# Peptides against a protein of PDB entry 9GMZ, part 32

Target 1, 343 residues: chain A of PDB entry 9GMZ
Amino acid sequence: TGFPLELLTRPATERLAYFENYTVAHPRLKEVYEILMRTIAEPAGASFIFVYGASGVGKTTLRLRVEQKLTELALPKLESDRARVPVVGIEAIAPESRYFNWKEYYTRALITLEEPLIDHKFDYGVRGISRDNFGKINVESKVVAPALRRALENALIHRHPDVFFVDEAQHFGKVASGYKLQDQLDCLKSLANMTGILHCLLGTYELLTFRNLSGQLSRRSVDIHFRRYCADSPEDVQAFKSVLLTFQQHLPLAETPNLVDHWEYFYERTLGCIGTLKDWLKRVLSDALDREATTITLKDLQKRALSVAQCQKMFKEIQEGERQLSETEADVQNLRSALGLGA

## One batch from the design tools (peptide; aimed at target 1 T23 L29 V243 T246)

Design b2_p16_2_s4 (made by RFdiffusion4, then SolubleMPNN; from b2_p16_2, 8 letters changed)
Fold by OpenDDE base, seed 1:
Structure b2_p16_2_s4 (fold): chain B 343 residues (1-343), chain A 16 residues (1-16)
Amino acid sequence: as target 1 above (343 residues)
Amino acid sequence: IPPLPSVSEPVEPVPL
């Protein structure tokens, strides 16, 4: 139990990389992982999966672990089908303007689908899309968004991934007007329908506003709430302390720091978000390794903690998202009761 | 409080 002791004789870069690559299988991550994997395997006619939760809850970690697992499961088939990509994942970029940059989205998606190792050259039928001598996709500036869309549709059909991931998907909702937001939803829906590829949108609670604008998407979507740990739940507090215990055993330091005794301070500054906790510990570990320190102190933690003002802002955003979900759950329960379906 | 298991180590990208 714990990190490999040989790491204590290794360079600081290798020690830090060990902790960066280390992922705790905490209860909420495991739960959401199992739901997501099952939904990808058996989408039951769904075109969309929505994964929503607080910033820093661990959505990107979830995505990367699912991408890894889907790749591992596909390996035996990829040897025979060199055109297939098992999974594709992109991050949606925050719009620089009040408009989403579809040209950039399609370009990034095409670049991600067209890894250099794929020997099977696909002709997209679009002038100004080419591969360089290294197999990298080059998109000329003259290529317009509708042409890039057709290229992406053809690439998705040809590569046939089991799922298309879009991280930070709340950025689709950051547009100036409701009609343009509907047009963007219809654009994504059309892409999923034309390609037959399941889309998984991961994002903050702002993704709920985007999801709720299309009653038609609601009928073809699966929702997954990636919850934080709550201090009012004894089970959640125990899980959070178990995460701290696990991280303290996997910090490659000569002396094991006591993180568990400071659990309330860790909770105060992470709001029960394990991604925020890991990023905090990573920063503190980096500082400790740079100083050749034998352990981490409370003072080292305090130096890299989020400010109280940052935590208060993040907490308000979380409370608003949790409130909106609780209202939706109550509306479902009221609908069930009104239909004579028992609670 | 028991420690939690790791998620399976990143399989080194099988060199294709």
Scores: peptide ipSAE 0.109, ipTM 0.675, DockQ to the pose 0.074
OpenDDE base, seeds 2, 3, 4, 5: peptide ipSAE 0.073, 0.104, 0.062, 0.098; ipTM 0.593, 0.680, 0.637, 0.671; seed 2 fails the geometry check

Design b2_p16_3 (made by RFdiffusion4)
Pose (drawn by RFdiffusion4):
Structure b2_p16_3 (pose): chain A 343 residues (1-343), chain P 16 residues (1-16)
Amino acid sequence: as target 1 above (343 residues)
Amino acid sequence: VDFAYPADATEPAELP
């Protein structure tokens, strides 16, 4: 397989758009997607889905793909329920203040729930907020956060989304003190419990500070680790080389450049993160299409790669995250012994 | 519910 040969006659813009729209279902992503879809289809009391992963591993692409896939299920379901949004997804806003702005979060979450059939919802539940009949949801600055959250809860319990996505969830950790970390997540727990809607949180390894704050949160959450490819296990190396080969065969050029020969350098400057690899390859392809180059040289790859210091910081954070998420037989034995079960 | 990864995504190529 490979890129369509017709693209050679088309201008560079069509090649670049093709490569941007191209995706690879590498095994780690496939497994994480399957686990996430299975867990969304049946939460069974869980109120959180944590998706841990390094920068550029593909969390956002996963969110977008699962949103598109779930939207497909909604069309047959719509014949039964006219007013139902299948999936709601937003991004956590990094606050300018010392603490996360819950009022702005509620405002944005309620705004994202705008539908053309707003007449079905009628009143949101609290005065001071309504659509301006122009397709935009208007909220009043005098409306307090408890009333806005109550309106969001009512809107969510009316619409009943399958899953609620909060992309970049590490921004929830912006707090004014060292003790507010548990409360920051307890608020979202209470919101999810009352609305009966699973809140899937995606973020980098900084999200691991939100892992096990309390036993209640520990039970109300499901951990999904979006591991990167490691050079230690030969199978992961084989998979990384294979992804490079797929990219080599699928980037539009006169002749396919050799990328497997330089797999070590790619891993050096990408640490196995597929998104980081594709961003680099897209940047190199854009640079090459400017000069209408027929192949990719190593010099082109080196020109627009990542700095050593940046990759050092990436690896340090990744090592810390993998160390914190590691699970061994020793831990299982320790838990068995402490539980008094034995063997 | 289908848990298959979307078919428009390409599987990784095998190495020779």

Design b2_p16_3_s1 (made by RFdiffusion4, then SolubleMPNN; from b2_p16_3, 6 letters changed)
Fold by OpenDDE base, seed 1:
Structure b2_p16_3_s1 (fold): chain B 343 residues (1-343), chain A 16 residues (1-16)
Amino acid sequence: as target 1 above (343 residues)
Amino acid sequence: VDFSYPEDWADPAALP
């Protein structure tokens, strides 16, 4: 139990990297991981998976771990089919403008999809897309969004990933004046249909607004709610304290800090989001290592905590998302009851 | 399909 004691004699960079790479398999992460892996394996005619939850709940960690597992499982098949990519994952970028930049999205997707396969060149059929001497994709500025889309469609068909991940997918909901959010949904639906590739969109509760606008996507999507830990649930409090104890044991410091006794303060400043907790502890650990400190104090924690104003804003966004989901769950129960199906 | 967790995932410590 705990970190390898040899780390105490290692450089600060190695000590920090150990904690950064350390992942606690907390109950909510395990649950969502299993559901996601099962859904990818057996999509049952679904074209989309939506994974939504609070900012800092751990969606990016989930994505990266699923990408790793899918890659490991595909290795034996990749020896025979060298054109195949097992999985592709990108992050949707917040537009500087009032609208989502599709050209940038397609460019990033192409770069990410083609980076693993330097030796297996593909002709995109698009002028101004090339590979450099290092096999990296270069997209000339003159290439327009419709041409990049065709290149991505062809690349996805040729590489045939088991899933295409888009993190921070709520950014698709950013539409300029005069455009409809429906047009963004139709673009994504068309990409999934043309390629036959399962798309997984991960995002905040803002993704629900995007998801609910398309009755057609609703019939061909699986929804996964990545919940935070709630202080009103004794089981959730116990799980959160267990995560604190685990992180306490895995901070590579000479003296084990007492984090568990401060669990209420950790909860107040993370809202039960384990990603937020880990990122907070990483910042505090980095500061402690820079000072050659033997342990972490409450003052060190306070210095790197989110402000009360930040927590209040995040909590309002969470409450609105949880409310919308609760209303949807109640509507499903009411529908089931009205159909004579048990609740 | 193998649904096992990644090998580098650690189970949470039991609270005393």
Scores: peptide ipSAE 0.212, ipTM 0.862, DockQ to the pose 0.896
OpenDDE base, seeds 2, 3, 4, 5: peptide ipSAE 0.015, 0.209, 0.017, 0.030; ipTM 0.494, 0.859, 0.533, 0.673

Design b2_p16_3_s2 (made by RFdiffusion4, then SolubleMPNN; from b2_p16_3, 7 letters changed)
Fold by OpenDDE base, seed 3:
Structure b2_p16_3_s2 (fold): chain B 343 residues (1-343), chain A 16 residues (1-16)
Amino acid sequence: as target 1 above (343 residues)
Amino acid sequence: VDFSVPEDWADPAALP
């Protein structure tokens, strides 16, 4: 059990790519993956899925692996329907300005949906949207946001993805006024309703504000909590140690580093978030490969660790999100009790 | 619908 030993003779880029592409089916990832796949297959009238959890818990890994699986499952159908795209995924960008740039969002979504490899070229019916000789979408600067929205709506209807993913979706909420957040939610809701396409928003616990602000979205949304591993749970500690053992076996180095003996330090600097762990190990592996090192030491780990101050900040954000969820669960229990339903 | 994890996903190693 371990990485292919042939990698030790391969370029640093291939060794790093192996580790980057390596995915551990850890219990929380597997659970959330199964729930998400089931919800995409059977949305039951939902227009939105919210996947929320700590930064670095592994939401992007989840998204990319669901995109891969949906693509694989769609391949037999794509032979008959060459216009279809099985899935589309974008990352929301934090606006440099105080306002969310819908023009940029629609442009990026359209570019991602309309990849060059699609044989069936679509006419957007919008002047200033074209394809280059390589089939890449070009959007002229003169094209306004309402026209781009219409082009995206038409493209989503025509391509009919099973789901539209928006990663880092908490960036929609970074607009300083609660009024603008509602307008953004109404815009997303309108896009989902007009296209009939299921939207999956992945993000931090800041997405809970979206759930709370729109009682109408709540009725048409599925919530998925991607939990971190908690040090107060023996099962979670064992799962976290098992992931460390797996990663140490799959670091393409001549000598297997002992990560498991340092599990408390890894937990302290990742807060039980496997994505944060993987990113940390990736940085350390890159540094080791650049030095042609045979192994990774504790000093190498310390050099690329998040600072205690960063971890303390991240932990406060996690605790606030976990608290809000616990309060919501208590409110549900209180409501059930008040209705005469057993707890 | 196949809800199985992708084939390239590795189960976590058993702790000794």
Scores: peptide ipSAE 0.207, ipTM 0.863, DockQ to the pose 0.889
OpenDDE base, seeds 1, 2, 4, 5: peptide ipSAE 0.191, 0.206, 0.197, 0.197; ipTM 0.857, 0.864, 0.858, 0.858

Design b2_p16_3_s3 (made by RFdiffusion4, then SolubleMPNN; from b2_p16_3, 7 letters changed)
Fold by OpenDDE base, seed 3:
Structure b2_p16_3_s3 (fold): chain B 343 residues (1-343), chain A 16 residues (1-16)
Amino acid sequence: as target 1 above (343 residues)
Amino acid sequence: VDFSFPEDWADPAALP
């Protein structure tokens, strides 16, 4: 089953939006989704969930789909509790300066948590935080980070989200020389503890540094590894080809392109990361729609592919993360063996 | 808790 053929008569914007919103339930996404949903429902005293994996593996897609599902599941309860927000998700931004901008983080979190359409307005008890006539949060430049933190703590307590998502959370690790990554973790830990809200940090393998820095966080965290597909696994290759076939069928073009025959080239330029694949195909689709093209060619793919140098850099970062995890798994097995626990 | 996948998620197509 392919895309709705009626899309061929629709504007390029609708055709592109169809593909953008199209999600393939590939095996790794399904697995991580189930683990994440279960962990959110039954955190068992966890305050943090770490979802780590390669850049472009599909973490943002996972987040958005979990946010959607949590919202759908909460709808019956939201009728009785108009103050509740079922889920909140933000993206951590790489600081332009040497320091993580906590003021900006708290401001973005407040703006996202306090949607204009929420009927139940909350008073933050902080001067310089207001709502406009449309209910949008306005934060004056004079409001300092500690006041914004208190406002966010109060808002999180009042709105009671099941989870607070932070995408690209590796950006918390971008601390200037002389500051400790531990201070950032202690700040996040304090926010989670003060609010009682479960935090889910999604990011690259750089999040593994957060796991190692705090033996106290490790006791209150759940780790979820979002793996890429590996070319040395026949099952992973089959799954990757199946995803290519699915995307091929769901590109809203008059002629179905043969992507599967080029699977090795797609693998070379995505490293088995389905998000990278989808983003690449989206760029190529956009170009094809702009030209009113009937199909996508290999030449069109090559124009929007990541460079070999970019792929080599990303692959080194992946290999280092996978190595660290493999060493950790070996250490756990060695510890179990040393304790007289069977493998 | 319903852990079912969203209905709008497509299963990967079977390779021939």
Scores: peptide ipSAE 0.309, ipTM 0.860, DockQ to the pose 0.890
OpenDDE base, seeds 1, 2, 4, 5: peptide ipSAE 0.180, 0.187, 0.231, 0.076; ipTM 0.825, 0.827, 0.840, 0.797

Design b2_p16_3_s4 (made by RFdiffusion4, then SolubleMPNN; from b2_p16_3, 6 letters changed)
Fold by OpenDDE base, seed 3:
Structure b2_p16_3_s4 (fold): chain B 343 residues (1-343), chain A 16 residues (1-16)
Amino acid sequence: as target 1 above (343 residues)
Amino acid sequence: VDFSVPEDWAEPAALP
């Protein structure tokens, strides 16, 4: 099954939007989705979920699809409970300064949680927080971070989402001192504990540093590794080629490009990360549509590929993360053996 | 809880 042929007569914007919205249920995404959905449904006293993996593996796609599913599942209950929000998701921004801006984080979280479509106006008990004529939250510049925290705590309690998502959560770690990193983690723990809301942090392998810094987090967290496809696994290579074939069939172009024959080049420039692959194909599709091209060529792909230097940098970051996980797995096995739990 | 993938998710194409 290919793309709807009617798209060939549609504007470039609609053709690009079709491909952007197209999601392939590739094996790793499906696996992590099922684990995440189960963990959200049955957190078993966990306060945190960590979803970590390579940049461009598809974590944002995972988040958005879980948010969609949780919203769909909650719709029947939301008719009776007009105060409830089923899920809230934000992206953590890298601080411009050496300090994480908690004021900005709380403001963004509060604005996202308090969408205008929520009928029930809540008074946060904080001066300088108001709603505009459209019901959007406005936070005055004079409102201090501790007051915004209390407002967010009250909002989270009142709206009671099943999960609070924070994408790009490695940006919490970009503070210059390990001391401040611990303070940030303790702040997040306190927010989760005070609200009773499950937090899901999605990010790169830099999130492993957060997990390792707090023995208290490890006791109340579930870890989900979103793996890339590995070229040393025949099954992973077949899955990656299958995704290429699927995207090949769903590029809204008059002539179907042959992507599968170039699978090694796609693998070289994506490191087995499907998000990176999709973003690359999106850029190439955009260029093709702008030129009214009938197809895409290897030369078109090469123009929008990540450089070898970018891939080498990304691969080093992946190898370090995979190494840390492998060492942790070995340490667990050594601990089990030392405890007499090894066969 | 329904753990099914969203209906708008495409299964990967079978390789020939």
Scores: peptide ipSAE 0.245, ipTM 0.880, DockQ to the pose 0.905
OpenDDE base, seeds 1, 2, 4, 5: peptide ipSAE 0.225, 0.243, 0.222, 0.240; ipTM 0.874, 0.880, 0.871, 0.879

Design b2_p16_4 (made by RFdiffusion4)
Pose (drawn by RFdiffusion4):
Structure b2_p16_4 (pose): chain A 343 residues (1-343), chain P 16 residues (1-16)
Amino acid sequence: as target 1 above (343 residues)
Amino acid sequence: PLEVYEPFDEPIVHPP
């Protein structure tokens, strides 16, 4: 397999768009996708899905793919329920203030729930907020956060989304003190419990500070780790080389450059994160198409790679996250002994 | 041996 040969006659813009739209279902992503889809299809009391992963591992692409896939299920379902949004997805806003702005979060979440059939919803539940009949949801600055949240709860329980996505969930950790971390997530827990809607939280390894704050949160959450490819296990190395081969065969050029020979350098500057690899390859391809190059040289790769210091910071954070998420037989035995079960 | 992995069935839709 490979890129369509017709693209060679087409201008560089078509090649670049093709490579941008190209995706690879590498094993780690496939497994994480399957687990996430299975868990969304049947939450069974869980009110959170945590998706931990390093920067550039593909959390956003996973969110977008699962949103698109779930939207397919909604079309047959729509024949039964005319007012139902299948999936709602938003991004956590990093606040300018010391603490996360819950009022702005509620405002954006309610805005994202705009539909053309707004007549079906009628009143949101609290005065001061309504559509301006121009397709935009208007909220009043005098409307307080408790009333806005109540309106959001009513809207969510009316629409009943399958899953609620909060991309970049590490921004929830912006707090004015050292004790507000548990409350920051308890608010979202209460919202999810009342609305009966699973809140899937995606973020980097900084989200691990939101892992096990309380036993209630521990039970109301499901952990999904989007592990990067590690050089320690030969199978992961084989997979990383194989992804490079797929990319080598699928980037549009006159002749396919050799990328497996330089797999060590790629791993050095990407740490196995597939998104970081594709961003680099797309940048190099764009640089090469400017000069109409027939192949990719090592010099081109080096020109637009990541700095050593950046990769050092990436690896430090990744090591900390993998150390925190590691699970061994020793932990299982310790828990068995402390539980008094034995063996 | 190295393997060639398959893409997903459809392109991903990105918001403006």

Design b2_p16_4_s1 (made by RFdiffusion4, then SolubleMPNN; from b2_p16_4, 8 letters changed)
Fold by OpenDDE base, seed 3:
Structure b2_p16_4_s1 (fold): chain B 343 residues (1-343), chain A 16 residues (1-16)
Amino acid sequence: as target 1 above (343 residues)
Amino acid sequence: SLQVFEPFEKPLVRRP
């Protein structure tokens, strides 16, 4: 099944929105989704979930799908428990300075947790945090990070989400010293422990450095590797081509483009990352709609492709992350062998 | 053979 043909008579904005909102349930996304949903349901004493993988692999899409599902599953209970929020998700911001901005982090978390449709009657007990007439949180500039933390702890306890998502969590690691990185990790650990809320950190392979610095977090964390599709795997190539086939049927254009015939070029410029692929196709679709084109061509794809230099940089970052994981797996096997436990 | 993957059931509504 392709896109609804009626979209061809609709405005370009609606056609673009259709494709933007369309998510291919590709094998790696399904696998990671099931693991993540199961882990959230049964954390087995874990306080953290780490989801790591290449930039553009689809971690944000994964988060949004899990948020949607958790919200759907919670709806029957939310009618009786108006204080509850099923899930909260924020994106970590890259620090502009040498230090992570905890004030901004806590503020964004509070704003996200306290959407206007939730019971408006929660007092944070912090002067300078208020709600407007629409229930939106206002945080005055004078409110300091420790006060915002207490407000967030109270809000998380009161709202009791099943999980707190932090997307782009590698940004916690972008601090000038290893000592500061440990402090950041201890802050997150303390927040999870004080609230009893499971935290899920999603990020690039840079998140592994952050994860490995805390031997205490490792004991209370679940790791989920969101892998890209690899060109050296016939199964992965087949899956990647099948994703292209699926997307070409869901581009709301009068003539279905043949994306599959260009699979090698798509792979070269996405490194097997489906999020990167989707974002590329969105840009190309937008251009096609702006010029009222009936289809997209290879030339149209080339205009919006990542440069070879960008792909080479991204590939080096992926290879380093994959290497680090492979070494860790080998170390585990070596340890097991040395202990006489077998493979 | 190539397959068409099914979508997730509901479109992702981007929060504004």
Scores: peptide ipSAE 0.352, ipTM 0.815, DockQ to the pose 0.866
OpenDDE base, seeds 1, 2, 4, 5: peptide ipSAE 0.340, 0.344, 0.347, 0.351; ipTM 0.818, 0.811, 0.817, 0.815

Design b2_p16_4_s2 (made by RFdiffusion4, then SolubleMPNN; from b2_p16_4, 9 letters changed)
Fold by OpenDDE base, seed 4:
Structure b2_p16_4_s2 (fold): chain B 343 residues (1-343), chain A 16 residues (1-16)
Amino acid sequence: as target 1 above (343 residues)
Amino acid sequence: SLQLFEPFEKPLVRRP
């Protein structure tokens, strides 16, 4: 069934919000969601979860859906445990400088962890961290990164989230030298170990560099590959077309657009990434609503499409990531063969 | 045949 027909009489803002908030439970998203939820429930001594995949595959949507579910599951317990936060999620910022700003990271993490009007005032044991009149955390400029780290460690221990999410985690890797990257990974590892809180890093295939550099992280990490849909797989093509069919029924327009007939063009400009597809359709829907249009045309799609040059760049990055994963699988087989374990 | 995928249960309420 499609969108609620009453939306056609509603303001453009409400119609757009409906589509923004609508999430297709497509096979790859559902699979990764189930794996991630299971891993969070039973981490089996893991300190890290790495979720990697193409830009625009839907990692942020995955995170938000998991955060929503963990919050819903925790609601009955939160009434009795006022100190507990079920889940915390932040986005890592790309540093303006060549160096990751740990002070900013810890500050943002503390702010996000304490945003709920948790009646239980926590003393961070650090001078220069306070709550304002609105309950927001204020960090004085004099507070040094090691003190902020201790404050975050204490806050994570006290609030005891089931998982700490870091989206766009590839930004930790933006350091000038391999040595500095190792120090950053050791810092993250130490934070997870000191708090006992499971950390989930979501990012692009650049996150694989983190996995490969720290043999110690690999021992206590679970890897989740969020794959795109591949045009060389008939099943993936059918799933991608089915996503288009689903989206076309959930665009709150008077006339249902035929997106499925343009599936090749959608695939060309999204590379099988459903997040990229949804963002594209959102932009086109916004334009259509602004014009009070009854439907979406191919011309409307073309106006908001990524350029061929952008798609070519994104595809090269995807191919490199997929190649690295395929090489890792081959390396496992080679290692097994070298160990005398039959293929 | 193409399939209609079900939505995830609840709309994502974007926190403001």
Scores: peptide ipSAE 0.318, ipTM 0.823, DockQ to the pose 0.858
OpenDDE base, seeds 1, 2, 3, 5: peptide ipSAE 0.303, 0.305, 0.321, 0.309; ipTM 0.813, 0.815, 0.812, 0.816; seed 3 fails the geometry check

Design b2_p16_4_s3 (made by RFdiffusion4, then SolubleMPNN; from b2_p16_4, 8 letters changed)
Fold by OpenDDE base, seed 3:
Structure b2_p16_4_s3 (fold): chain B 343 residues (1-343), chain A 16 residues (1-16)
Amino acid sequence: as target 1 above (343 residues)
Amino acid sequence: PLQIFEPFPKPLVRRP
């Protein structure tokens, strides 16, 4: 099964959009998706879910697919409960300043939670928060962070999402002191506790620092490791090659490129991260469509590849994260052995 | 043998 052949007669924008919207259900994505969906359905008293893994592993794709599924599952209830939002998801922004901008975070969360098609009749009780004639939230610049927090708490309680997603959540950690990082976590914990809403933080291995800093969060969190494909695993290599095979069939080009023959080069420049792979192929496809090319070549791939220096940096960050997890697993085993509980 | 993975299901319903 490949792309619809009719796309070859369509505008470049439609052909590109097809590939952008195409998501491969690769094994690691399916596994993490099932774990995350189960955890959201049965949090067992958890207030947080941490989803961590390499940059470009596919965490945003995971989030979007979970959001879609939760929305689909909620549809029958949304007809009767017009106040309910099934899921809310935001991306954390890297602070331009030394401090995380909570005002911006709360504003974005409110705007995302209160989409125009939701029941227009929620009063936030905060002066300077209004809805326009289209139901879009407007937040005046004079509204302070504590007022926005109260508005968000009220909105989350009223809308009662099954989960609140924060993507790129490692950006909470980009504060200049470890003490301030704990304060940020305590703020998030307080928001989750006050609203009763499960929070899912998705991010890089820098999220492990969050897990370790708050012994109270660790007791109320579920951890999900979104692993990359590893070249030392024959099974992972086979899965990665199968992803390449799948993508090559879904590139809307007149001639199917042979991506699989270049699997080592794809692995070298993606580190086994399927999101990085997809984004690379999108760039190359866009270039191919712009020049009305019938296929893509190795030379076309090379033009849009990450540099070796970028890959080396990313790989060091991955190795440090994987090492930290391995040490934690060993520490757990050592503790169990020392307690006489067995492996 | 290499496998062709299924597409991740598209949402049947677009967000309203």
Scores: peptide ipSAE 0.332, ipTM 0.818, DockQ to the pose 0.531
OpenDDE base, seeds 1, 2, 4, 5: peptide ipSAE 0.036, 0.039, 0.329, 0.035; ipTM 0.625, 0.642, 0.815, 0.625

